# Peptides against a protein of PDB entry 6IDX, part 5

Target 1, 380 residues: chain A of PDB entry 6IDX
Amino acid sequence: KELAKLSADVTFATEFINMDGIIVLTRLVESGTKLLSHYSEMLAFTLTAFLELMDHGIVSWDMVSITFIKQIAGYVSQPMVDVSILQRSLAILESMVLNSQSLYQKIAEEITVGQLISHLQVSNQEIQTYAIALINALFLKAPEDKRQDMANAFAQKHLRSIILNHVIRGNRPIKTEMAHQLYVLQVLTFNLLEERMMTKMDPNDQAQRDIIFELRRIAFDAESDPSNAPGSGTEKRKAMYTKDYKMLGFTNHINPAMDFTQTPPGMLALDNMLYLAKVHQDTYIRIVLENSSREDKHECPFGRSAIELTKMLCEILQVGELPNEGRNDYHPMFFTHDRAFEELFGICIQLLNKTWKEMRATAEDFNKVMQVVREQITRA

## One batch from the design tools (peptide; aimed at target 1 K141)

Design b1_p8_8_s4 (made by RFdiffusion4, then SolubleMPNN; from b1_p8_8, 3 letters changed)
Fold by OpenDDE base, seed 2:
Structure b1_p8_8_s4 (fold): chain B 380 residues (1-380), chain A 8 residues (1-8)
Amino acid sequence: as target 1 above (380 residues)
Amino acid sequence: LSPLSLAF
């Protein structure tokens, strides 16, 4: 108890470390010896002193043994009655993951996200905060190949639902530390869009071109049975498609694939258009047909608008940026829906189409409409 | 309410 309090002092910490005191604390954890009276209280103070000593940055985190890691992971993975031991164990694991890639690898083998979800289903906001912080640390330090798998596991409807119901909709105000961890989780989740945002369309890829053709089919041929395979398109059919791509509001009416070669937003814009067309078909068809019937130069170009809106949403949400330690702004809506980015796009494209009509905009006003829409999206 | 403040 006294040691845990004194370990916050840098002078005491330096002297204690020089006396190999930190090695003695690690050995106490490694031994697992429950034979001492008040073992749980002694262990809680030992873990507190260990954290306070390591926070001075004098000793490398790589000094810890595999036995120490397994003991700390055991306190998180097993049902423990002692909240103080659990809290300190979560904080130690977070610090180990953040400070050492070798410790990350060992911890990722001993702990699952499923075990951490159980610590979100409690009334203690500090335990919830450290559990999300450890989830975020594991996500941040995951290699790129495993990051998508973790993301798919975090995209599990379960984790989002638990955070929404037990943290965000909890009967307690969200503290600054929890708000920061929710922000970090949101940023790391949006960084999964970075690959698609930076993927250029290949204008020669037939499968990608077939998606653009499907957007045309849904807009103009919605009553036609898909069984009419596009037979060898005669030159007359190619000329007809150029008119359809103009009505869809693509910049390149001859080859709309060229509009998706710019990164950002690359293929992510096409993903948003296809989601809107399949999930919100009536909204998509309405937006396209209302503008395709206009010959007054007040048509809102859907294709161009969808690309620039996707880019704007990526800028607003800071897609591809690392989490900032000074930020705590999170959006609860991203915990309510599995496809919340695409749903946000679907709301914002309707807002853009409305704003375009209200402004009586032409193609020359495009950037001015986008500025007004940005302000409407970012207003509190 | 901004689109960002909407709960789905």
Scores: peptide ipSAE 0.051, ipTM 0.805, DockQ to the pose 0.028
OpenDDE base, seeds 1, 3, 4, 5: peptide ipSAE 0.047, 0.046, 0.050, 0.047; ipTM 0.799, 0.799, 0.803, 0.801

## One batch from the design tools (peptide; aimed at target 1 E94)

Design b1_p9_1 (made by RFdiffusion4)
Pose (drawn by RFdiffusion4):
Structure b1_p9_1 (pose): chain A 370 residues (1-223, 234-380), chain P 9 residues (1-9)
Amino acid sequence: KELAKLSADVTFATEFINMDGIIVLTRLVESGTKLLSHYSEMLAFTLTAFLELMDHGIVSWDMVSITFIKQIAGYVSQPMVDVSILQRSLAILESMVLNSQSLYQKIAEEITVGQLISHLQVSNQEIQTYAIALINALFLKAPEDKRQDMANAFAQKHLRSIILNHVIRGNRPIKTEMAHQLYVLQVLTFNLLEERMMTKMDPNDQAQRDIIFELRRIAFDAETEKRKAMYTKDYKMLGFTNHINPAMDFTQTPPGMLALDNMLYLAKVHQDTYIRIVLENSSREDKHECPFGRSAIELTKMLCEILQVGELPNEGRNDYHPMFFTHDRAFEELFGICIQLLNKTWKEMRATAEDFNKVMQVVREQITRA
Amino acid sequence: LHLASFTPP
C-alpha cells in the first residue's frame, strides 16, 4: 500500500527502480499464489505501483516478460474478476501496446475481440473507458495490412451497438475521458476509408470497367425507345463527365474508388432510390438534369472532407457524431441520404450543369448545418 | 489512474 502511494513521486521511484524494484512486482504477478482469491487487494496495490513506476519513463516497456504479459492478459480474458484488478490490467495492456510493436503482437494474440467487448457491458465507466482505450490502442498499432480485418472482427461481435447501448445511451453521463476515446474510435474508423479514397481506378482493368457497366445496367434496364436512346449516349445519361470512358473519372483521388464503392452500395442496397435518381435525369435533354456520376464522385469527396477521412487523432478533441454509432454502414448510408438531398436541392434551384459548383456549395452548407 | 497517451502513425 505504501509503495503504491510513494511510487507516484519520481524522487522515490528512481530509488526503488534502481534496486530492480519493478522486478519485485513483476515476479510477484508472474508467480505469486492465490492472488485473485486471497490477495486481490495486495494485487491491486501491486499493479498500481507497477503502473506508477513505469509512468516515469525511466525504463523501457520492453523489459516485461512474456510470462508477465500473459498473466495481465489473463486477468482481462477471464470471466470478469475484481474491478480494481481489471481496471489496472486493461490500463497496463494499453500502455504496453502503445509503447511497443513487439508487445502489441503478443497481446493481440492473448485477448479475444469478444472478451474485450464484454468489458464494455459493465456498469463502471472507467472499466468501459479503458476497454475502449485498449481497443483504440490495438487499432493504432495494428499494421496497415491487418487493421481492416480487426475492424470486421469487432463489427461481427457488435462493438458498435454495444457502445451505443452501454455507453452512449447508458445511465451514466459520458465524462471527458470516455468522450475522448469515442472521438479516437470514430477517427480510426473513418480512417479505414482512406486507402480506397486515395486508390485510383485502373481504366484498363476490364473487371473495374465492368462495375460501371453494371451500375448503368441496373438503372437503364429499369426503363424501350427511351432505353435505346440512353445507351446511344454511352455513359452521358448516367451523368459522368467522361461520357465514353467513365473509368477515367475515378482516377481523381480523392475520392477514387471510394466513390465507386458508394455508388455500388446505393445501387445494390437501395436499388429503388438509385433507379429513381438516375431515371429522373437520364432522358432529360434540357440542361436541367442532375448528373449522377459527377455528383456522386464530388459528394463522396465532400463527405470525406466533412468527416475528415485521413485526419490523425489528436489530444485536443473529444467530439464525435453519435449517429455513426447507429448503423454498421453509416458512411454509405449517409452517402445515400446526401445524394437524395443533392438531387432535391438541384431541383429546388432549377439547376443546370453550369450551376454544379453552386449546388454542391448549398449541399455542403445543408450537411454541415445539420 | 490515467489513460496512456498515444502517438498516431

Design b1_p9_1_s1 (made by RFdiffusion4, then SolubleMPNN; from b1_p9_1, 4 letters changed)
Fold by OpenDDE base, seed 4:
Structure b1_p9_1_s1 (fold): chain B 380 residues (1-380), chain A 9 residues (1-9)
Amino acid sequence: as target 1 above (380 residues)
Amino acid sequence: MKLPSFTAP
């Protein structure tokens, strides 16, 4: 207890470390000797002292043994552990993951995000915060392959559902630290969109061009069976498609693929359009047809608007940026939807279309409409 | 249309 208190002092920490004090603490944890009547209290103070000593940055985290990691991971994986031990064990694992890639690899073998989700199903917001912090650390330090797996896994949907039900909809106000961890989780999840945001469309890729053609088909040929694509009329077909791509509001209505060569938002804009067209088909068709039937030069260019809106949403959500330590602004919508970005796009494109009509905008007003829409999004 | 709340509650 006294050691744990004194370990916060840098002078004491330096001298204690110089006396191999950390090695003594690690050995106490490694021994696992549950034989003492006050073992839990002693262990809680040992872990406190260890964390406080390591926070001075005098000793490398890489000095930690695999036996120590297994003991700490064991305290987190046990269904019945003292709250004080659990808190410190989560914090130690977080610090290990953040400070050492070699420790991340070892910890990722001993603990799963699924095990950490159980610590979110409690009424203790501090435990919940430390559990999310460790999940965020694991997600941040994961190699790209594992990060994508973590994001796509049933675990993320379950994680979002548990956070929604046990944290956000909890009977307790969200503390600043929890709000920060929710923000971090949101940022790290939206950063998975960076690859698509920075992916240029290849105008020669037939599969990518077929997506643009599918957008056209859904808007104008929704009742036509795709099986009846007659092969032969290439030039009349090109001229017809050019008209349809103009009605879709592409900037390059001759070759809409060129509109997706700019990064950001690259292919991510096409992904959003396709999601809207497939998941919210009635909304998509309505937006396109309402503007395609206008002869008054007040048509909202859907294709251009969708691209610039996708870019704007990436900027607002800071896609590709690391989480900022001073930020705690999270969006509850992120936890209510499996495809929150695409659903947000679907809401915002309807807002844009509405705002365009209300402003009686023309193509010259485009940037002004986008500014108004940005202000509407950021104030909501 | 109810805009999603972009503000933390």
Scores: peptide ipSAE 0.020, ipTM 0.498, DockQ to the pose 0.029
OpenDDE base, seeds 1, 2, 3, 5: peptide ipSAE 0.011, 0.011, 0.010, 0.019; ipTM 0.496, 0.491, 0.473, 0.479

Design b1_p9_1_s2 (made by RFdiffusion4, then SolubleMPNN; from b1_p9_1 with H2K A4P)
Fold by OpenDDE base, seed 2:
Structure b1_p9_1_s2 (fold): chain B 380 residues (1-380), chain A 9 residues (1-9)
Amino acid sequence: as target 1 above (380 residues)
Amino acid sequence: LKLPSFTPP
């Protein structure tokens, strides 16, 4: 107890480390010997002193043994551990993951995200915070090949539902530390969109071109029986499609695939458009047809608007950026929807279309409309 | 359209 208190002092820590004191603490954990009276209390103070000593940055985290890691991971994976030991064990594992890629690899083999999710179903907010912090650390340090698998595990309705019901809707105020960890989890999850945001469309890829054709089909052929495919010659069909792509509001109405070659937002904009067209078909058709039937220079170019809105949402959500230590702003919508980004896009595209009409905008006003929409989104 | 509150409650 006295050691744990004194370990916060840098002068004491330096002298204690010079006496190999930290090695003695690691050996106490490694031994696992429950033979001592008050073992749980002694262990809790040992782990506290270890953390406080390591926080001075004098000793490398790589000094710890595999036996030490297994003992700490054991305290997190076992259902009947003292709350004080569990809290310190989660914090130690987080620090290990953040400070050493070698320790990350060993910890990722010993602990599952499912075990960490169980620590979210408790009334202790500190335990919940450290559990999310360790999830975030594991996600941040995961190699790219494993990051998507972790993402799929996080994208499971289960984690979001548990966070929503046990953390956000809990009968207690959210502390700053928890708000920060929720922000970090949000940033790391939206960073999975970076690949699609940076993927250029290949104008020669037929499968990608078929998606653009499907957007046209949903907008203009949704009521037409597939039997009435007009047997009109190839040239008349090309001219017809060019008109339809103009009505969809693509910048390149001859070859709309060229609009998706700019990164950001690349293919992510096409994904959002297709999601809107399939999941919110009535909303999509309404927006497209309302603007396609205008003969006045006040048409909202849906295709261009969808691309620039996707880019704007990526900028607002800081897609591709690392989480900042001073930030604690998270969106509750992220925890209420499986496809939160696409649903946000679907709300914001309706806002954009409304704002365009209210402003009586033309194509020359496009950037001004986007600025107003940005202000509306960021104030909401 | 009420934008979902981006502000935590």
Scores: peptide ipSAE 0.018, ipTM 0.495, DockQ to the pose 0.028
OpenDDE base, seeds 1, 3, 4, 5: peptide ipSAE 0.018, 0.009, 0.000, 0.014; ipTM 0.487, 0.460, 0.409, 0.490

Design b1_p9_1_s3 (made by RFdiffusion4, then SolubleMPNN; from b1_p9_1, 4 letters changed)
Fold by OpenDDE base, seed 3:
Structure b1_p9_1_s3 (fold): chain B 380 residues (1-380), chain A 9 residues (1-9)
Amino acid sequence: as target 1 above (380 residues)
Amino acid sequence: MKLPKFTPP
């Protein structure tokens, strides 16, 4: 207890470390010797002292043994561990993962995200915070292949559901530390969209062009059986599609595929448009038809707006960026939907369309509308 | 806040 208190002092820490004191603490953990009266209390103070000593940055985290890692991971993976031990063990694992890639590899073999999810189902917000922090650390330090495995749709859905029910909808106010970890988890999860955001459409890929054609079909041919497309000559068909792509609000109405060659947002914009068209078909059709029927130059170009909105949402959500320290702004909606980004897009495109109408905007006002929409999204 | 209108009603 006294050691744990003194370990917060850098002068004491330096001297204690120089006396191999940290090695003594690690050996106490490694021994696992439960034979002592008050072992749990002693271990809690040992882990506190160890963490406080390591926080001075005097000793490399790589000094810890595999046996130490296994003991700490054991306190996290075993049921019915003392709350004080669990909290400190989670914090130590987080610090190990953040400070050492070699320790990350060893820890990732000893613990699973599924085991950490169990620690979110408790009423203790401090344990919940360190459990999310450790998940975030593991996700941040994982190689791309392992990040994808951690990002498995089932594991993510379960994690989001548990966070929603036990943290966000919990009977306790969310502390700043928890809000930060929720922000970090949001950023790291939206970073999985980076690949699609940076993927250029190939204008020669017929399958990708067929998606754009499907957007046209859903908007204008929703009542037409695809079997009854009248055999009007190829040129009249091309001219018809060019008109339809103009009504959809593509910048390149001759070849809409060219609008998706700019990265960001690349193919991610097309994914959002297709999601809206399939999942929220009535909303999609309404937005397109309301603007396609206008002759007053106050039409909101859906295609252009969808692309620029996708780009804006990527910027607001920091897609492809590392999480910033001190930020705690997270969207609760992220935890309510499996396709939270696409659902956010669906809300924001309606907001954009409304804002465009309220401003009586023209194509020249496009950037001003987008700026107003950005301010509305960031204040909501 | 009232949104700016670029064209009269």
Scores: peptide ipSAE 0.035, ipTM 0.661, DockQ to the pose 0.013
OpenDDE base, seeds 1, 2, 4, 5: peptide ipSAE 0.013, 0.012, 0.015, 0.033; ipTM 0.464, 0.434, 0.478, 0.657

Design b1_p9_1_s4 (made by RFdiffusion4, then SolubleMPNN; from b1_p9_1, 3 letters changed)
Fold by OpenDDE base, seed 5:
Structure b1_p9_1_s4 (fold): chain B 380 residues (1-380), chain A 9 residues (1-9)
Amino acid sequence: as target 1 above (380 residues)
Amino acid sequence: LKLPKFTPP
C-alpha cells in the first residue's frame, strides 16, 4: 500500500528500480500464490505499484516475462476477479500494448476482443473505460490485416450495441475519461475508411465503371421497361449516357470515372453514392431527378456534390489522423448504425441539396454552398 | 433535415 503510493514519486521510483524492486513485484505476480489471507488486496497494490513505477519510463515494458503477461491476461479473462485487480490488469495490458509491438503480439494471442466486451456489461464505468481503452490500444497497434479482422461487421456491431446499451444509455453520466475512449474508438473506426479514401479509381477497370453505370441505371432506368432499351446504334447510346452522366452531375460527362481519380476521397465517394442508391433508393432517385429536370441553371450537380461532400466529411471526421488526447467529443450515431459514415453521408447530401435550393445556387456558387453545409454539419 | 444531435444525451 505504501509502496503503491510512493511509486508515484520519480525519486523513489528511480531508487526502487535501481534496487531491482520492480523485478520483485513482477515475480510476485508471476508466482500466482493465492495462499495469503489478503492476497487480492496485496495483489491490487502490487499492480498499482508496478504501473506507477513503469509510468516513469525508466524501465522498458519489454522487460516483462510471458508468464507475467499470462497472469495479467488471466485476471482479465477470469469471471470472478476482484474489480480492483481487473481495473489494474486492464491498465497494465493497455500500457503494454501501447509501448511495445512485441508485447502487443503476445497480448493479442492471450486475450480476445470478446473477453473485453464482457467487461463492458458491468455497472462500473471505470472498468468499462479501461476495457474500451484496451480495445482501442489493440486496434491502434494492430497491423492492417488484423485491424480489418477486428473491424468485422459482427464484432463491431456487437461492440457498438454493448456500448450503446451499457455505456451511452446507462443510468450514469458519462465521465470525461469514458467520453475520450468513445471518441478514440470512433476515430480509429473511421480510420478504416482511409484505404478507400486514398484508393484512386482506375478509369480502365470495367467493374468500377459498371458501378457508375449502375448509378445511372438506378436513377433513370428504374421505371423504364427493359423492352424499350432503344436498339439505337452505339453512337446514340454513348451520347445518351453522356447526357445521363451530365444529369447525374458528374464533372466529366464522357468518362465519370475520371472524377474518382482524385484522392481524397477516391473510391470512398463512389461507395457512398452506391450505398445511397441501393439502401436509400427513393432519396437518391428524388435528388437526381429533381436536379436532372431543371433547365434554369439551378441544378445541384449530384456527382460533384457527393465527391466533395465525402471529402468534407473525411476532413471533419479527421479520417487518417490519430486521436487527440484532449478530445472527448463522440457521435452517438456512430454507435447506432453499422454503416454510420454512409448514413451520415445520406443525411448530409440531403442537407446539401436543400441548402442549394434555399440559396438558389448555380454552379458558380458551389464552393459557397459547400462552406455553408460545412458550417451546418460542424454546428450540429 | 435536422442533423441528429451529436451532443451526448
Scores: peptide ipSAE 0.024, ipTM 0.443, DockQ to the pose 0.027
OpenDDE base, seeds 1, 2, 3, 4: peptide ipSAE 0.008, 0.005, 0.011, 0.005; ipTM 0.452, 0.426, 0.426, 0.454; seed 3 fails the geometry check

Design b1_p9_2 (made by RFdiffusion4)
Pose (drawn by RFdiffusion4):
Structure b1_p9_2 (pose): chain A 370 residues (1-223, 234-380), chain P 9 residues (1-9)
Amino acid sequence: KELAKLSADVTFATEFINMDGIIVLTRLVESGTKLLSHYSEMLAFTLTAFLELMDHGIVSWDMVSITFIKQIAGYVSQPMVDVSILQRSLAILESMVLNSQSLYQKIAEEITVGQLISHLQVSNQEIQTYAIALINALFLKAPEDKRQDMANAFAQKHLRSIILNHVIRGNRPIKTEMAHQLYVLQVLTFNLLEERMMTKMDPNDQAQRDIIFELRRIAFDAETEKRKAMYTKDYKMLGFTNHINPAMDFTQTPPGMLALDNMLYLAKVHQDTYIRIVLENSSREDKHECPFGRSAIELTKMLCEILQVGELPNEGRNDYHPMFFTHDRAFEELFGICIQLLNKTWKEMRATAEDFNKVMQVVREQITRA
Amino acid sequence: PKSIEPALS
């Protein structure tokens, strides 16, 4: 108890650390008997002292043994134990992950997505905060080529709805540190879109060109002389600036292939809305048609700007958009809503092709005021 | 929760 008190003082901590005092603590956790059942209070003070001593930055986090790591991960992976032990255990794992790629790799193997998510279902906000913090730490430290798989795994176990039901709509008001972790989670989540945003279409890749052909087919085949007239104009009546080679329009980064993904999502998941928008504007040879392809690409870019896809998380922000915690595909759903808004605003302005940038500005103002 | 700066460095 006394050690937990004094270890926050650097003057004391240095003395204790210079006698390998941290090893006394790690050895106790590694091999001490009946710690959770008979000595939980002692164990809580031990973990408090350990974390206070390590917070002085005198020694590397890489000093910790695999045995110590496994024991701490064990306290998190178990059907919940004492709240004080769990809080400190989650905090120790977060610090290990943030401070070492090696520790991240070992910890990622010792704890499951389901075990982490289950700790969000406790009524204690600090336990919830550290659970989300550990999840954020795993995302921050995951190799670029593994982060997407991790997101899918957390999504399949309902991380989003659990946060929505147990944190955002929970009884206890969200305090500053929890709000900060939700902000970080949202930033990391949007940043999963960044690679596709910056990926150019290869116009010479037939498989990618066939995606655009499929997009056009879904809409034009919902319309016979009128259908033929649409196809004679290649992709003009689908609204692409490059009428004959729309794949070139997707070399603009941002938004790149993310725009294509959004269009395909709208066509497949919301086929009626996609067909309505395209057919209202595919036979319009007055200058008043709303160009779908050009509008979708620019809207995708605009949404990326509004939502700050690619921005790094920082220490000064605690903001988040709660509606993104209400749908697994909220970004794509937002695209669909905004493309309908864009078409409504276009008609309200009796807009022509020359008005394209003005309409996009009004849409930007509409979205950002909402 | 700890600072995210080590992870961003």

Design b1_p9_2_s1 (made by RFdiffusion4, then SolubleMPNN; from b1_p9_2, 3 letters changed)
Fold by OpenDDE base, seed 3:
Structure b1_p9_2_s1 (fold): chain B 380 residues (1-380), chain A 9 residues (1-9)
Amino acid sequence: as target 1 above (380 residues)
Amino acid sequence: PHSFQPALS
């Protein structure tokens, strides 16, 4: 206990480390020797002292043995461990993962996200915070293949559900520490969109062009049996599509695929439009038709707006950026929806369309509307 | 670095 308290002092820590004191602490953990009276209390203080000593950055995390890692992982993976030991063990594993890629690899072999999810199902917010912090650390340090597996897994839906039910909807206020870890998880999850955000549309890819045709079909042909597309000559059909793409609010009415060649937001904007058109079809059709029928220069260009909004949302959500220390702003919607980004887009595009109407905007006011919408999104 | 120092309980 006294050692744990003194270990927070850098002068004491330096002297204690110089006396090989940290090696003694690691050996106490490695021995696993339950023979001492008050072993659990002693171990909790040992782990506290170890952590406080390591936080000074005097000693490399790579000094720890595989036996030490296995013992700490054992305190996290085994049922019925003392809460004080569990908390400190989670924190030690987080630090190991964050500070050493070699330790990450070893830890990722000893523990599963499923085991960590069990520690989110408790009423102790401190345990929940350290469990999610370790999940975030594992996610951050995972190679891309493993990150995608962690993300695509039923485990993430389960994780979001558990966080929603046991943390966000918990009977306790969210502390700053937990809010930060929820922010980190949000950022790390939205960073999986970076690939799509940086993917340029190929204007020659027929499958990608067919998505734009599907957007047109959903907006304008929803009542027309696809069988009754009159065999009007190729030129009349091209001219018709150019009109439809203008009504959809694409910048390039001749070849809308060109609007998706800019990265960011690349193909991610097209994914959002397609999601809106399929999942929120009535909302999509309404937004498109309300603006496509206008001849008063007050039409909100849906295609351009959707692209720039997708880019704006990527900037707001810091897609492709590392989580910042001291940030704690998370969207609860992220934990309520499997497709939270696309749902956020669907809300924000309606807000944009409303704001455009309220401002009586024209195409010249586009950037002003986008600035107002940015302020509205960031204040919500 | 730890995201949070464990509260010395």
Scores: peptide ipSAE 0.006, ipTM 0.436, DockQ to the pose 0.093
OpenDDE base, seeds 1, 2, 4, 5: peptide ipSAE 0.006, 0.006, 0.006, 0.006; ipTM 0.441, 0.423, 0.413, 0.418

Design b1_p9_2_s2 (made by RFdiffusion4, then SolubleMPNN; from b1_p9_2, 4 letters changed)
Fold by OpenDDE base, seed 1:
Structure b1_p9_2_s2 (fold): chain B 380 residues (1-380), chain A 9 residues (1-9)
Amino acid sequence: as target 1 above (380 residues)
Amino acid sequence: PHSFSPALA
């Protein structure tokens, strides 16, 4: 107990580490010797002292043995562990994952996200917080292939559901530490969009052009009986499509693919537009047709607006940025939807369209509308 | 260090 308290002092920690004291603590954990009176209390203080000593950064986390890792992982995976041991074990594992890629690999073999989700189903918010912190650490340090798998897995849907039901909708106020971990999880999940945000459209890619054509089809052919596709020549069709792409509000209405060559937001804007068109088709059609029927220069250019809004949302959500320790702002909607970014886009594009109308904006007011919309989104 | 200091109980 006194060792745990003193280990927070850097002067004591330095001397204790110089005396190989940390090696003694690791060996106590490695031994697993339950024969001692007050073993659980002693172990809890041992783990506290170990954490406090390691937090000084004097000793590399790579000094820990595989036996130590297995013992700590064992305290997290076993159903009947003392809460104080569990809390400290989660914190140790989080620190190991964050500080060493070698330790991450070993821990990822010993612990599953499913085991960590079980610790979210408890009433103790501190345990919940450390469990999310370890999940976040594992997610942060995962190779890109594994990170995408973790995000798409049924485990991640289940994680969001458990967080929603046991943390966000819990009868207790969310503490700052928990709010921070929820923010971190949000940032790490939205960072998976970075690849698409930085992917330029290839104007020569037929599959990508077919998506743009599908946007046109959904907007303008949904009411056209397919029987009335006049067999009129390829040139009239090209001229018709150029008009349709203008009505969709693309900047390059001759070749809309060029609007997606700028990164950010690159292909992510096209993904959002397609999601809106497929999942919220009535909303999409309404927005497009409401503006395409205007002759008064007050048309909101959907294509341009969708691109710039996608970029703005990436900036607001810090897509491609590391989580900031000073932030605790999370969006509860993130935990209610599998495609929370695209749903947020769908809400915000309606807000943009509304704001455009309220401002009686023209194309010259575009940047002013975007500024007002940014302020509205960031205050919500 | 970890994401936040464990409260010393």
Scores: peptide ipSAE 0.007, ipTM 0.450, DockQ to the pose 0.133
OpenDDE base, seeds 2, 3, 4, 5: peptide ipSAE 0.006, 0.000, 0.007, 0.007; ipTM 0.441, 0.415, 0.445, 0.449

